# Ledger of designs, part 41: peptides against a protein of PDB entry 6O8C

Target 1, 262 residues: chain A of PDB entry 6O8C
Amino acid sequence: VGLRYEKISLPKIHPRYDLDGDASMAKAVTGVVCYACRTASTLLLYQELMRKGVRWLVELVKDDYNETVHKKTEVVITLDFCIRNIEKTVKVYEKLMKVNLEAAELGEISDIHTKLLRLSSSQGTIESSLQDISSRLSPGGLLADTWAHQEGTHPRDRNVEKLQVLLNCITEIYYQFKKDKAERRLAYNEEQIHKFDKQKLYYHATKAMSHFSEECVRKYEAFKDKSEEWMRKMLHLRKQLLSLTNQCFDIEEEVSKYQDYT

## One batch from the design tools (peptide; made by RFdiffusion4, then SolubleMPNN)

Design b1_p12_1_s1 (from b1_p12_1, 8 letters changed)
Fold by OpenDDE base, seed 3:
Parts: structure tokens; sequence; C-alpha cells
Structure b1_p12_1_s1 (fold): chain B 262 residues (1-262), chain A 12 residues (1-12)
């Protein structure tokens, strides 16, 4: 889970005035910051998609939960009905024994009754487990998706746009440095402008890299880590729900064996 | 239910 990106760093900037070197450096810086812009955009897109996925998964798990609860309820009704019928049957057989009917049948019915009561007890455990799951899925629960809205980067942060502005400034300087290189020699005033632009380029580049690192990458990594942890927990919860569902089916199957005694 | 019904009939 997550996007892989390459770690980027700014090239070394030499303080010495060199038209060829400065043009090459500016080109490299432009490339690095351009990569940062694209990466930031990709990271943002990933997070937005993940947020949608998280919401989708929450709804899916809620549906699974509701289905499990429904099945459990159905089994409880069936089981209770069966228990009531068996209890009536036991009473009838007890009366029949008083008129010299075979005791072996009563023993069998009593054993069935005992088994049904055990199954009923297991339903209590299932109910407790479902309640625990419900609490975890509830707002403020351990599996709440509030983190997805808080962590990471958001379109409203305008990070990509901010980086793009800096990239535009850097690119403009780069193009000027290409022209300067082509001139081979600059007049004194143009040389001074070139030196100032070099400082501006460094400033913009540093600002871009800091913004990218601190506001894009760092926040993305935090989002990624939380998303992975949350996803693992959600998948485990789904497995638990499946297990509970299977237990309900198992109980239903056991109860069906005794329907002939009702 | 059917068995129960039959048994009740016998006891009546």
Amino acid sequence: as target 1 above (262 residues)
Amino acid sequence: EELLKKLKEILE
C-alpha cells in the first residue's frame, strides 16, 4: 500500500560566477523542483483516492455487520422457538411415563434440550462480540475514519499550486541563464543581475524543497502509516464478522436436526 | 409440532 517515490535533493550551488555552470545548475534545480511538483500532485491524488476508499470500506463493513446481526437474530428466533417446543415435548413425555411408556425417548429429548440450551448460551457470546464490533465502528470508536480527514495533505492546502509558483520563478531564471550562457560574456550590469538571480533561484529552490519535504512528503507518510494500520484492523474485523456469521450458520444447522421433535 | 399434537391427543 502506498506510492513509492524517489528521494530528491538539490544540486550543489557554487558561489563562484560561472555562466556555463550556473546554467547547468539551474537546469538541474528546475528538474528537481519539477519532479517535486509532479510528486506532490501524485501524492495528493493518492490520498484523495484513499479517502474515498476508506469511506467505501466503512460502508461495506457496516453492511457486513448488519447482515451478521440479521442472521444472528434469525437464528435466535429459530432457536428459541425450538427450545419452547422441546420443553413442551418434555412435559408431554413426562406424563406419558406415568402411564408406562418407554423412558428411553424421554432421555433423548432431555439430551436435545440440554444441547439446545448450550447453543443458546453461545448466542450470548456472539451478541457480545457483535456489540464490541459495533462500538469499534461507531463514531469515536477505534476504527473511526476521522484520521482520514485530518491526516495527510488536502487540495485546500494548495501545496501543488505553491510549488508551481516557485517552479515558474525558477524556470524563468533558468531560461535567462541559458541566454546568458549563449552570450558567453555579460556586461557589468547584466552580470550583477545574473548574480542576484542566482541568489533568488537558490532561495526559491530551498523554499520549494522545504515545502515539499515538510508539507507534502512528511504528511503523506503519516497518512500512509495510519492508513495501513487502519486497513489491517478493518480487514481483521471483517474476518471476525465472517467467523461470527459462520457460527450462526453452524448453530442453525444444529437446530435443524431437532426440528422433527417439535 | 405434529408430534406434540399427536402426543397431546393420546393423553387427552
Scores: peptide ipSAE 0.014, ipTM 0.463, DockQ to the pose 0.063; fails the geometry check
Fold by OpenDDE base, seed 5:
Structure b1_p12_1_s1 (fold): chain B 262 residues (1-262), chain A 12 residues (1-12)
Amino acid sequence: as target 1 above (262 residues)
Amino acid sequence: EELLKKLKEILE
């Protein structure tokens, strides 16, 4: 989903000395950079919340994995027990045949044995799939959450604080320009100071906007895209685990049909 | 298991 934010841009800065225009421009710049600060803070908060969500989802999927492994183990034990019992039964029937006793069921029991062995072989594929999933979830795996600590913006980057410093400088100049406007006309020295402050305002504003765009927005968008991709993969993995669980149940059900022959 | 027991009895 992600957060919605408005695209912001600096107002046009006219090179001409104009007390009214400069005050209006400075006001607009202050508003834009103020919005950038608030937006940067909101984007940071969103990312921190998403990181918590990522960690939560990892634990959830690990629980699903463990449950699937447990079920698989249970089925393997049951299946192996059934196979051993059927093998004993086959041996008994073979002995009956040697003493010329009727054993019409020998063929059926042998077929059951063959089917059980096939089911046992399918456990190998389930095990392989589980190992693959484990590998993907492991540190350094394809579904590792290390990206969440690397991508995006972090509190340690101090982006909001850096923008706030620039905003403070801009705001100070804006307030001075309001005073200058109220004077209607400045003396030569004050006029020169105003012109220099206008240049400083421009410098701070452009620096703030560049920082916001490159260090906040761009990194946020990269984080958002990466998180969405990762989330889709994790959800798919959960479906795979569910499929494996169902396969285990199917095998268990099939084995239950032959328990009367043990 | 029950079938196995019965079969063993027949064999004896």
Scores: peptide ipSAE 0.013, ipTM 0.451, DockQ to the pose 0.163; fails the geometry check
Fold by OpenDDE base, seed 1:
Structure b1_p12_1_s1 (fold): chain B 262 residues (1-262), chain A 12 residues (1-12)
Amino acid sequence: as target 1 above (262 residues)
Amino acid sequence: EELLKKLKEILE
């Protein structure tokens, strides 16, 4: 998961004055820095999309949570109602026994009552689990999405624009070197300017690559790692919610078996 | 509920 990018490096810059070599080198440098600009832009876009995805997933999980809570509440009401009815039935049978009417079914009803009480006790565990999930999803919780706004690169950082400025400077020198190459030989003054521009080219290129690596790639990788970790936790939480939902359905089904006794 | 109703009828 994530964008694949190629590791780029600057070509070797020879200190020797060579019009053909310098033009070729400048072309290569321009290409590398251009790639860095495009890559930085792509990485930024990816992160922005991921941030949107994170927000979407949070809302989805919250919806799942609310649905589970609703189902749990429904089951609790149904279960409590069933328990009350069974308790009334038990009392009636006990009264029948006092008047010398055999109630062979009393044992069965009592067993059902015991089972229902067990089911009721499990509701506490479900509630605790839901509370835990709620706490994790709450602001400041372990699954908060605050990291998405902190980690990585942002449009406000203006990284792409900064790289583009450097690229423009490099490109200008490259075009001059193409002209110089076409002249085959430069006068002394022009040669000195060429040498000076070559140094500038190196400076701009190095600055661009450093900025790209440290401010774009490195931060992106940190964002990626954090997002993957967070995503795994969120998916696990969804599984927990599903499990709780299934438990509620199981309880509801079990209760339905005893409706004939109410 | 039906069983309870029947049982109540018997006890009355």
Scores: peptide ipSAE 0.014, ipTM 0.456, DockQ to the pose 0.062; fails the geometry check
Fold by OpenDDE base, seed 4:
Structure b1_p12_1_s1 (fold): chain B 262 residues (1-262), chain A 12 residues (1-12)
Amino acid sequence: as target 1 above (262 residues)
Amino acid sequence: EELLKKLKEILE
C-alpha cells in the first residue's frame, strides 16, 4: 500500500571554485530537485485519488449498512408474524383442552413459542449493534473521514509550484555554469558572480529539499499511515455488517422451520 | 395457517 519513492539527497557542494566541478554539481542538483518536483506531484496525485477512494468506500459501507437494516427489518416482521401465529395456535389448543380434545402437541407448540421469543430478543442485540455502527459512520463519529481532508498534502498547499519556482532558479544557474565551463576561465568580476551564484544555488537547493522533506514527504507518510489505520477499521466494520446480515439470515432460516405450525 | 384453519374447523 502506498507509492514507493527513492530517497534523494543533494550532492556534496565543494567550496572551492572549480568551473568543471561546479557545472557538474549544478547539473546533479538540478536533477535531484527535478526529481523532488515530480515526486511531490506524484505523491499529491496519489493522495487525491485515495481521498476519492475513501469517500467512495464510505458511501459503499453506508449502502451496506442500509441493506443490513432492511434485512433486519424484514426478519423482524417475519418473526413477529410467526410469533403471533404460534400464539393463536396456543390459544386454540387451550380451547381444545377445555372441551376434552386431544392436545398432545401443545407442549411442542409452547416450546416453539419460547424459542421464537428468544430469537426475537436477539434482534435487540442486532439493533444495538447497528446503532453503534451508525454512530461510528455519522459525522463526528470514530470512522469519520475528516482525517482525509486534514492529513497529507493538498493542491491548495501549492507545494509543487513552490518547488518548481526553486527548480527554475537552480536550472538557470546550472545553464550559466555550463556556459562558464565552456569559457574555461572567467574574468575577476565574472568569477565573483559565479561564486555568488553558487551560494544562491546552495540556498535554493537546500530550501527545496527542506520543503520537499518536511511539507511533502513527511505529510504524505502521515497520510499513508492514517489511511491504512482507517482502512483497517472500515474493513472490520464491513465484516461486522456482514456478520449481522448473516445472523439475520440464520434467524430467518430458523423461523422457517416453525412455519408448519402456523 | 393451514393448521389454524383445521383447528378452527374442529372447534366449530
Scores: peptide ipSAE 0.013, ipTM 0.456, DockQ to the pose 0.060

Design b1_p12_1_s2 (from b1_p12_1, 8 letters changed)
Fold by OpenDDE base, seed 1:
Structure b1_p12_1_s2 (fold): chain B 262 residues (1-262), chain A 12 residues (1-12)
Amino acid sequence: as target 1 above (262 residues)
Amino acid sequence: SELEKLLKEILE
């Protein structure tokens, strides 16, 4: 007589997963990407304000340059006029000496003439300096502001909007995970959806952080560095212009001392 | 200049 075989089957086993942990993770991810969105917006605003400042400073320095050129031209005209008058005076005194008249002032006038010629030579140096400054401020020059339009991030890039879309997707998954946690246990279909959503959350979060780092932070840092360097050079140039202006005033004051002889 | 004018007048 054979032994009767009894078939024993195992109960259906469902995989275990941590709904509480998934909800906590999703909350943390949402916070990080939210921070990225806010930061990207702040960085963009900073750059836009700096661009406005750059444009303003360029116009200011151009105005300073034009005023300096104008002052230089005025001084040159005054100086040349004074030189011509002194030269005429010297000739008159020389004629007086030829007719045996006393010309005690001739030596003084000649010395003034020599001093004025030296002042005139210094104007050439000022002109050269102004030409150099003009070349630096010109399009394609070392102090051109074309970089401000090329470097950094711009509103047209829509980086903040792109990050916000990703944040919205992540936030939606987070809220679902909160509901899942509250249910304590999910049916088979809902569990599979939960697992799939977890993968989506990871994908969106990774994409957001990569975009933030590569397109927002990196470009912002490049813009910031370029802005600081350019600003330092522009301020130095402005000081040079002021120095040239002061030199013109000094020459004008010196010339005024000799105008009584003309 | 006034000086130049005066001197020219004297020499003429």
Scores: peptide ipSAE 0.006, ipTM 0.323, DockQ to the pose 0.059; fails the geometry check
Fold by OpenDDE base, seed 5:
Structure b1_p12_1_s2 (fold): chain B 262 residues (1-262), chain A 12 residues (1-12)
Amino acid sequence: as target 1 above (262 residues)
Amino acid sequence: SELEKLLKEILE
């Protein structure tokens, strides 16, 4: 789950003036920061894709919810109709008893009525469960997808662009150090410039690594963790919906047993 | 229901 990336670190930067060492160091730094840029871009892409996936899953679950509600409604209508018919039948049998006609079926019909009423009571529980699910899926609910828009890195943060700017600065210094190395020895003024550029390189590299770590990697990991948690909850919710649907089917099947009495 | 109809006929 998620993208794997390699942990990167800056090479050792020695304060001593060394044209060969400085060129080698600058090359290594360039490579590391370049990797950071590519990684940041990949992590951003992953998060954007995940956000799309989250939206898709929300719609899927909403569809499941609507189907369950529809089935529940159908069962309620059928059940209520059956109850009304049984109640009418009970009244007729009661009248028969008043005129001294033996109604052996009265007990059976009454039992059926009782069973139907029990089934009707279970509908209340199903309704309550559906309402709970609806509340969880609603804006501001526990399963809202607002986190997906808040957590992680976003294109608007321009993290890749910021890193690229730093990489460009570092690359320029690296190319200069490569030239300096080729000269083997620098004049005093050129040496001072080299030393100053080395400080700049260090500054840019440190800034790049800090930005990558704190603004890219850390936020990505947080997004990943939240997405996994949310995904588990959503899948569990789907299972709950399936369970409720099955309960509706079970009730419908039971009611069908008594349709011959209506 | 058909049962209700039959029962009504018996009572008449």
Scores: peptide ipSAE 0.005, ipTM 0.317, DockQ to the pose 0.116
Fold by OpenDDE base, seed 4:
Structure b1_p12_1_s2 (fold): chain B 262 residues (1-262), chain A 12 residues (1-12)
Amino acid sequence: as target 1 above (262 residues)
Amino acid sequence: SELEKLLKEILE
């Protein structure tokens, strides 16, 4: 689920002055932080794409909802019309019954009327379900997509850029350490600079990794979890909508069987 | 991914 990335950690930084070791360490640190930058970028891209997908899906589901509502309305109109016609027929036959005519037919028409009323009652249930779905999709509802804007990382956070700045600093030190290694020995002042740069590299690397973990990875994971939860709920809602739509079609088909009696 | 599977399912 989601983008897979490797858990990364900084290599051990030895306090001892060692030109060969320091160059190797700096190279490794550069690689790790570089990976963090790339990973942060890909995680951000994934989230942005998901946000677009979420918006698209919301609109799709809303369209489905509207179609269901429309179909329900059509069925209600047809059903009500049929009920009214049957009721008129019932009244006529009831009058005829008083003069001992058409008794058998009255029973049949009455049964049809009862069936239609049951169908009408089911429409009420469908209406209630649609209202529930509407409330869930509405702003502030349980299926609102507000989380997509709140959770995760955003381009405005400039996380990739911040990491890149740190990477640049680290890379610069690495290149210097590579040169220092080539010298095999340094003068006292240069040695002191090397030691200070090593400390700077450590601080930059630590800052980069902390930022990556806390501001990129953690937030991404939270976004992913929320998206999965939301998606499951949306899936369930869609299934409910489809069920309601099918119920409307079933009712329409059933009503069509009785139209010949009206 | 599970999310992708869910997306496919909801769009079917």
Scores: peptide ipSAE 0.028, ipTM 0.710, DockQ to the pose 0.009; fails the geometry check
Fold by OpenDDE base, seed 2:
Structure b1_p12_1_s2 (fold): chain B 262 residues (1-262), chain A 12 residues (1-12)
Amino acid sequence: as target 1 above (262 residues)
Amino acid sequence: SELEKLLKEILE
């Protein structure tokens, strides 16, 4: 169910000046934020693919709907034709019955007529169901795909780019801390710079993680949940369409049994 | 379709 990702957190940042510790910390922070960037990219890609899939599925279901409507129409035409023919036959036999020639046959034909009328009545139910499905698929319907454009993250949000900028800043500080570590001791001014950079690192890292959590992960989860719900509904609708199609075929088959009488 | 397969995988 959706993409899996690891929960990430920033390492503890100690306030104490420690060249070795700071370098190690910076490395860890770089790694975490780097992971966030990559994860954000992956989550975005997932959502974009899902959006394409949603659009594709909508079109597919619409095609299914149209095919079902077409089949239903065909059956209606066939039924109407059969009913008309049977009605003509009934009239003929009624005339013959008046002269006491074909009373038994009239009963049989009348029964067929009744059955055909029942089948025709069932078409009304199918029509209503199709109309319901159509309404659900229509713009503003319950199965509208507008949510796919509203929920989640989008390329236009530039989340990955924003995170990358922060990562670049963090990485730069990390590399400086590696150099500082190699020096083992820093002059007073350099030490102060190191301390300031450490604060900057913390700031950038915190900002990155906040952005990742609030703007990437949270929105992704919302998108995922919505997509799953929508997908279940769409699949159910497809099953309904299939059921209706099968009903049409069943009716057609039943009508074919009486074609010899028409 | 490949997309359908993808969707199934995504929703699993």
Scores: peptide ipSAE 0.026, ipTM 0.711, DockQ to the pose 0.007; fails the geometry check

Design b1_p12_1_s3 (from b1_p12_1, 7 letters changed)
Fold by OpenDDE base, seed 1:
Structure b1_p12_1_s3 (fold): chain B 262 residues (1-262), chain A 12 residues (1-12)
Amino acid sequence: as target 1 above (262 residues)
Amino acid sequence: EELEELLKKLLE
């Protein structure tokens, strides 16, 4: 979900009393603040969806991890079994040599044994890597998703509702300015009220825009940045898991080549 | 968006 929003700004507010101009200005302000409300709502929704996505991804990666651990365990068992069998064979051939029965195959078997031991040693490295991954995924780890609950905007902040209140005030003034425009000319007292309302409009509008920028957009951007960073790390972790899985398969394949000697 | 691309890559 790509959220593209446009940078919005308030129209210029002229201090001069002008019924036509003031009505037009009020309309424009209403539109801008309305857009801010909708945008704030959309940004909030996006973040909430992303939080759900983050949780889902964590579970997915944990499943991948568990699968890799399972495969590693399987390979370790198979490898150890193969090593034990080869060791028995080596002992038999050594015994035969002691009774002056030359075994040309002893060298080959010994080489296989050496190779298997090397493969076994690599299991320690795989285990260490898996432990590292586990630690990163654990609570408090480097890939913890606590940031998703801390960064950004939340429904409890009531940002949209706060903006809506301001929008309502602005809209009310706008409708009054439409009526004023229709009158073409106002009496002195009504003119003074109009001027006062214009000041209120400006106040509400600036408050709305400040709130939108500082409490909605800025926090959203921070959330976005954190999410991107976290996603890159998760991608890297998945690649590591895949690599470990492939190593396990490679070892399994290598061991299978020596099954005829066991 | 960069985030969408990252998500796509992650899910590959």
Scores: peptide ipSAE 0.024, ipTM 0.723, DockQ to the pose 0.009; fails the geometry check
Fold by OpenDDE base, seed 5:
Structure b1_p12_1_s3 (fold): chain B 262 residues (1-262), chain A 12 residues (1-12)
Amino acid sequence: as target 1 above (262 residues)
Amino acid sequence: EELEELLKKLLE
């Protein structure tokens, strides 16, 4: 599911000069942008942790791959050894047949040889599948983790810092509006300054909310979606590896049936 | 949460 966050919006900003209303509005804006800063930080942390998790998963699957390759290699060695021994046996029995001995046994051994060769041919398909998996896990492959470094938000983007700067500006104006409210009435010049500051507050607030929505939330959601997709693919790949491992065990078991003939 | 579920399945 990912991290839960609340949808936030700026309060309505009235164009009319109102010291009480403006102070209240500024307080609300400060709260909203403060929440945005904290949320952005949390979302960033989550993504960084997930990136670590992605790297860990890649290593885990690589270990699974290596184990499968090792098992495959073991089976190939065993199978090849068995085939060589059976071939030697076939030659011996063929010589015996020339003197009218061991006719039935030769047929049985030849059948075993044929079966072993079929098993050997299946190793080629396993090898091909492993190569495909290796390709997918390699740099530039379909399951490469390069997306994790591209998608989402990153510390280098300085999104939290940028939002904090805007929050500081907004907070400063809010504190001034609290003072203005306490004065109950402002002189003409101070009133004009208040109006200008209100415009600045609006500008900073809208900039903060736009940045939060477009550069933090949207990118986070894209990262989350991409992560889920990637993990599903990794799950499928792991299942493929397990299937290949099982095939190796099946071949090994079949070969063991013929060890008495070697 | 969905990622955690997928992770659990991956490790099965």
Scores: peptide ipSAE 0.024, ipTM 0.721, DockQ to the pose 0.009
Fold by OpenDDE base, seed 4:
Structure b1_p12_1_s3 (fold): chain B 262 residues (1-262), chain A 12 residues (1-12)
Amino acid sequence: as target 1 above (262 residues)
Amino acid sequence: EELEELLKKLLE
């Protein structure tokens, strides 16, 4: 069910000036945003791999479709040939019957002809089903893979890079806060800088988390949901193709029973 | 995991 990731949240940022607390907080924030960067990268990679998989699967199903069409065509040719031969035989026996000969054999051949025509009618249904499948797989169809290019996150979005920039800013402040902590006390000017940096840290952190949640996680989840839905539809279509293929084989087998009469 | 299972079924 896709990649599992932990829900992350920023630690509480206390407004109080506290060198020890601020350093600890900054460390925690750095860790959280770092995790967000790595997670965003992993989610992106997953989606890119899935897109490749989707394209591959589409081609596979198209190949299955073409194979089914080919088999259907083969069966139609064989069936039509058999029907033509039986029809010729029927005509001969009808002439014989007019002279009061071979009436029993005509009945049997006529029944075979009727059965073959029924099989031929089923080919029309198979053809309609194949046309439906073709329409669904076509561009703009219900099973088109255009969603894979639209949904989710993409390398061109530069989400990981944007988060990394924010992480760099946060990390820089964290290292400064470590130094500040080591000083135990700061002069007035340095204290003011520390306070401003704390505000900047908060700004960068909140921006990073918002971007991660809204532009990475949310879009990933949408992609995941869409991919699962699409995959279920593709599975169903593949089963339909298999069913149609089996029907063709069944018809071919049935026709083979009547070849002795042709 | 669900997607993987669906993929396996599709490839059968």
Scores: peptide ipSAE 0.024, ipTM 0.717, DockQ to the pose 0.009; fails the geometry check
Fold by OpenDDE base, seed 3:
Formats: structure tokens, sequence, C-alpha cells
Structure b1_p12_1_s3 (fold): chain B 262 residues (1-262), chain A 12 residues (1-12)
């Protein structure tokens, strides 16, 4: 489900002054935070695309719903027309029976009438189901897409940009540590600067990782979970709509069998 | 990727 990413952690930072070790550590930290930036960007893109997809799906299902309602309405009209015609036929046959016509034909027509009335009753159940679906799709309904706008990360949060700023600071220190390593030995003042920069690097890295974990990953996971739940519900609703559509077609087919009697 | 599978099923 969703995008897979690797769990990342910062390398161990040794407190001891070591130009070679510090350069290597800084390189590793730069790599980790760079990965976090790219991952955050990818996660954001996924969520934005998913939001568009959610809106699209809602419209698609609404269209399907409208088509089903239209079909149901058509069937109701046809069924009602057929019932009225059969009722007229029954009246005619009842009059003819008084004039010595076969009772068997009247019985058949009466049975058809009974069947049509049962079909009409089933239409009421379909209508109720459609109303339920409509309520679920309506604003504030159980399948509303408000969660898609609220959950997760958004471009306005500027998470990627914030991480990029920290990455830039870390990268600058890394490049300096590469130069320091090349010098093999630093003067006292330069050594002190190096030590301070090491502390700054740790601070920036920790801040970046915390931001990535708490503001990017955690929120993404929440979005993912909600999207999965919502999608399952939409799937179920879609299946229900298809079932109702099929029921309408079945009724239409049954009614067509009796049109010759009208 | 389960979400993609669900999406496919929804569109069936």
Amino acid sequence: as target 1 above (262 residues)
Amino acid sequence: EELEELLKKLLE
C-alpha cells in the first residue's frame, strides 16, 4: 500500500576530534538527509496525486449513481405502464368470463398481475438503497473526501523546502570538513571552528530527521491509512451500485416477457 | 500498492 521507503537513521557521531572521521561522518549525514529530502518530496507528490484521484473517483461514482437512478426510473415507468395495461386486461377478461369464456386465461393474467406487483415492491427496496448511497456520497456523508484535504502533508507546509535549507547547511559543513581533512592538521583557531561546526551539523541533522519523521512520514502514514479505508468503502459502494443496476435490468427483462399481454 | 489494487477493483 502506497509508496515504500527505507527507514533511515543518522550515523553515530563520535565526540572525539578526528578530521578523517568527521569528514566521513559528515558525508554520511549529508546522504541521509538528502534521502530524506527526496523521500519527502516523493511522499508529497504521491499524496497530491492521490487527492486528485480521490476527487476523480468521487465524480466517477456519482456519474454511475446517476446512471443507475436513470435506469431505475425508466424501469419504474415501464413497469407501471405494464401494470396498468394488465389491470385493464383483467377487467376485460372478467367481463368475458361472464359470457362463457375459459377461466384458464383469466387465471394466467391474474398470475402475471401478481408477479408484476411483486416486482413493483422490489423497486421500492431499490429506491431505498439508492437513497442510502446518495446520503453516503453527499457532503458530510460517510464517503466524503474531506479527509483527503485535511490528512497528510501539503505543499503549503513547505516541508521539502525546510529540509532543503537544513541540507544546505549540512552540505556546507561537509565541504568544509573535506577541506579540513585535506589539510591534515588545523591551527588552534581552525580546530575550534571545526568543533563548533560539528556541533552545528549534529543540530541540523537532528532537526532534519525529527522534521522528516514527525511532519512527513507520520502524516503520510496517517493519510495512507485513511485512503485505504476510504477506498475499501468506495469499493463496497461501487459493488452495491452494480448490484442495483443488475436488479433493474433483471426487472426490465421480466417485464418484457409480459408486454405481449398488454 | 494495495491501494492500487483496490483502485483497480473499484474500476471493474
Scores: peptide ipSAE 0.024, ipTM 0.721, DockQ to the pose 0.009

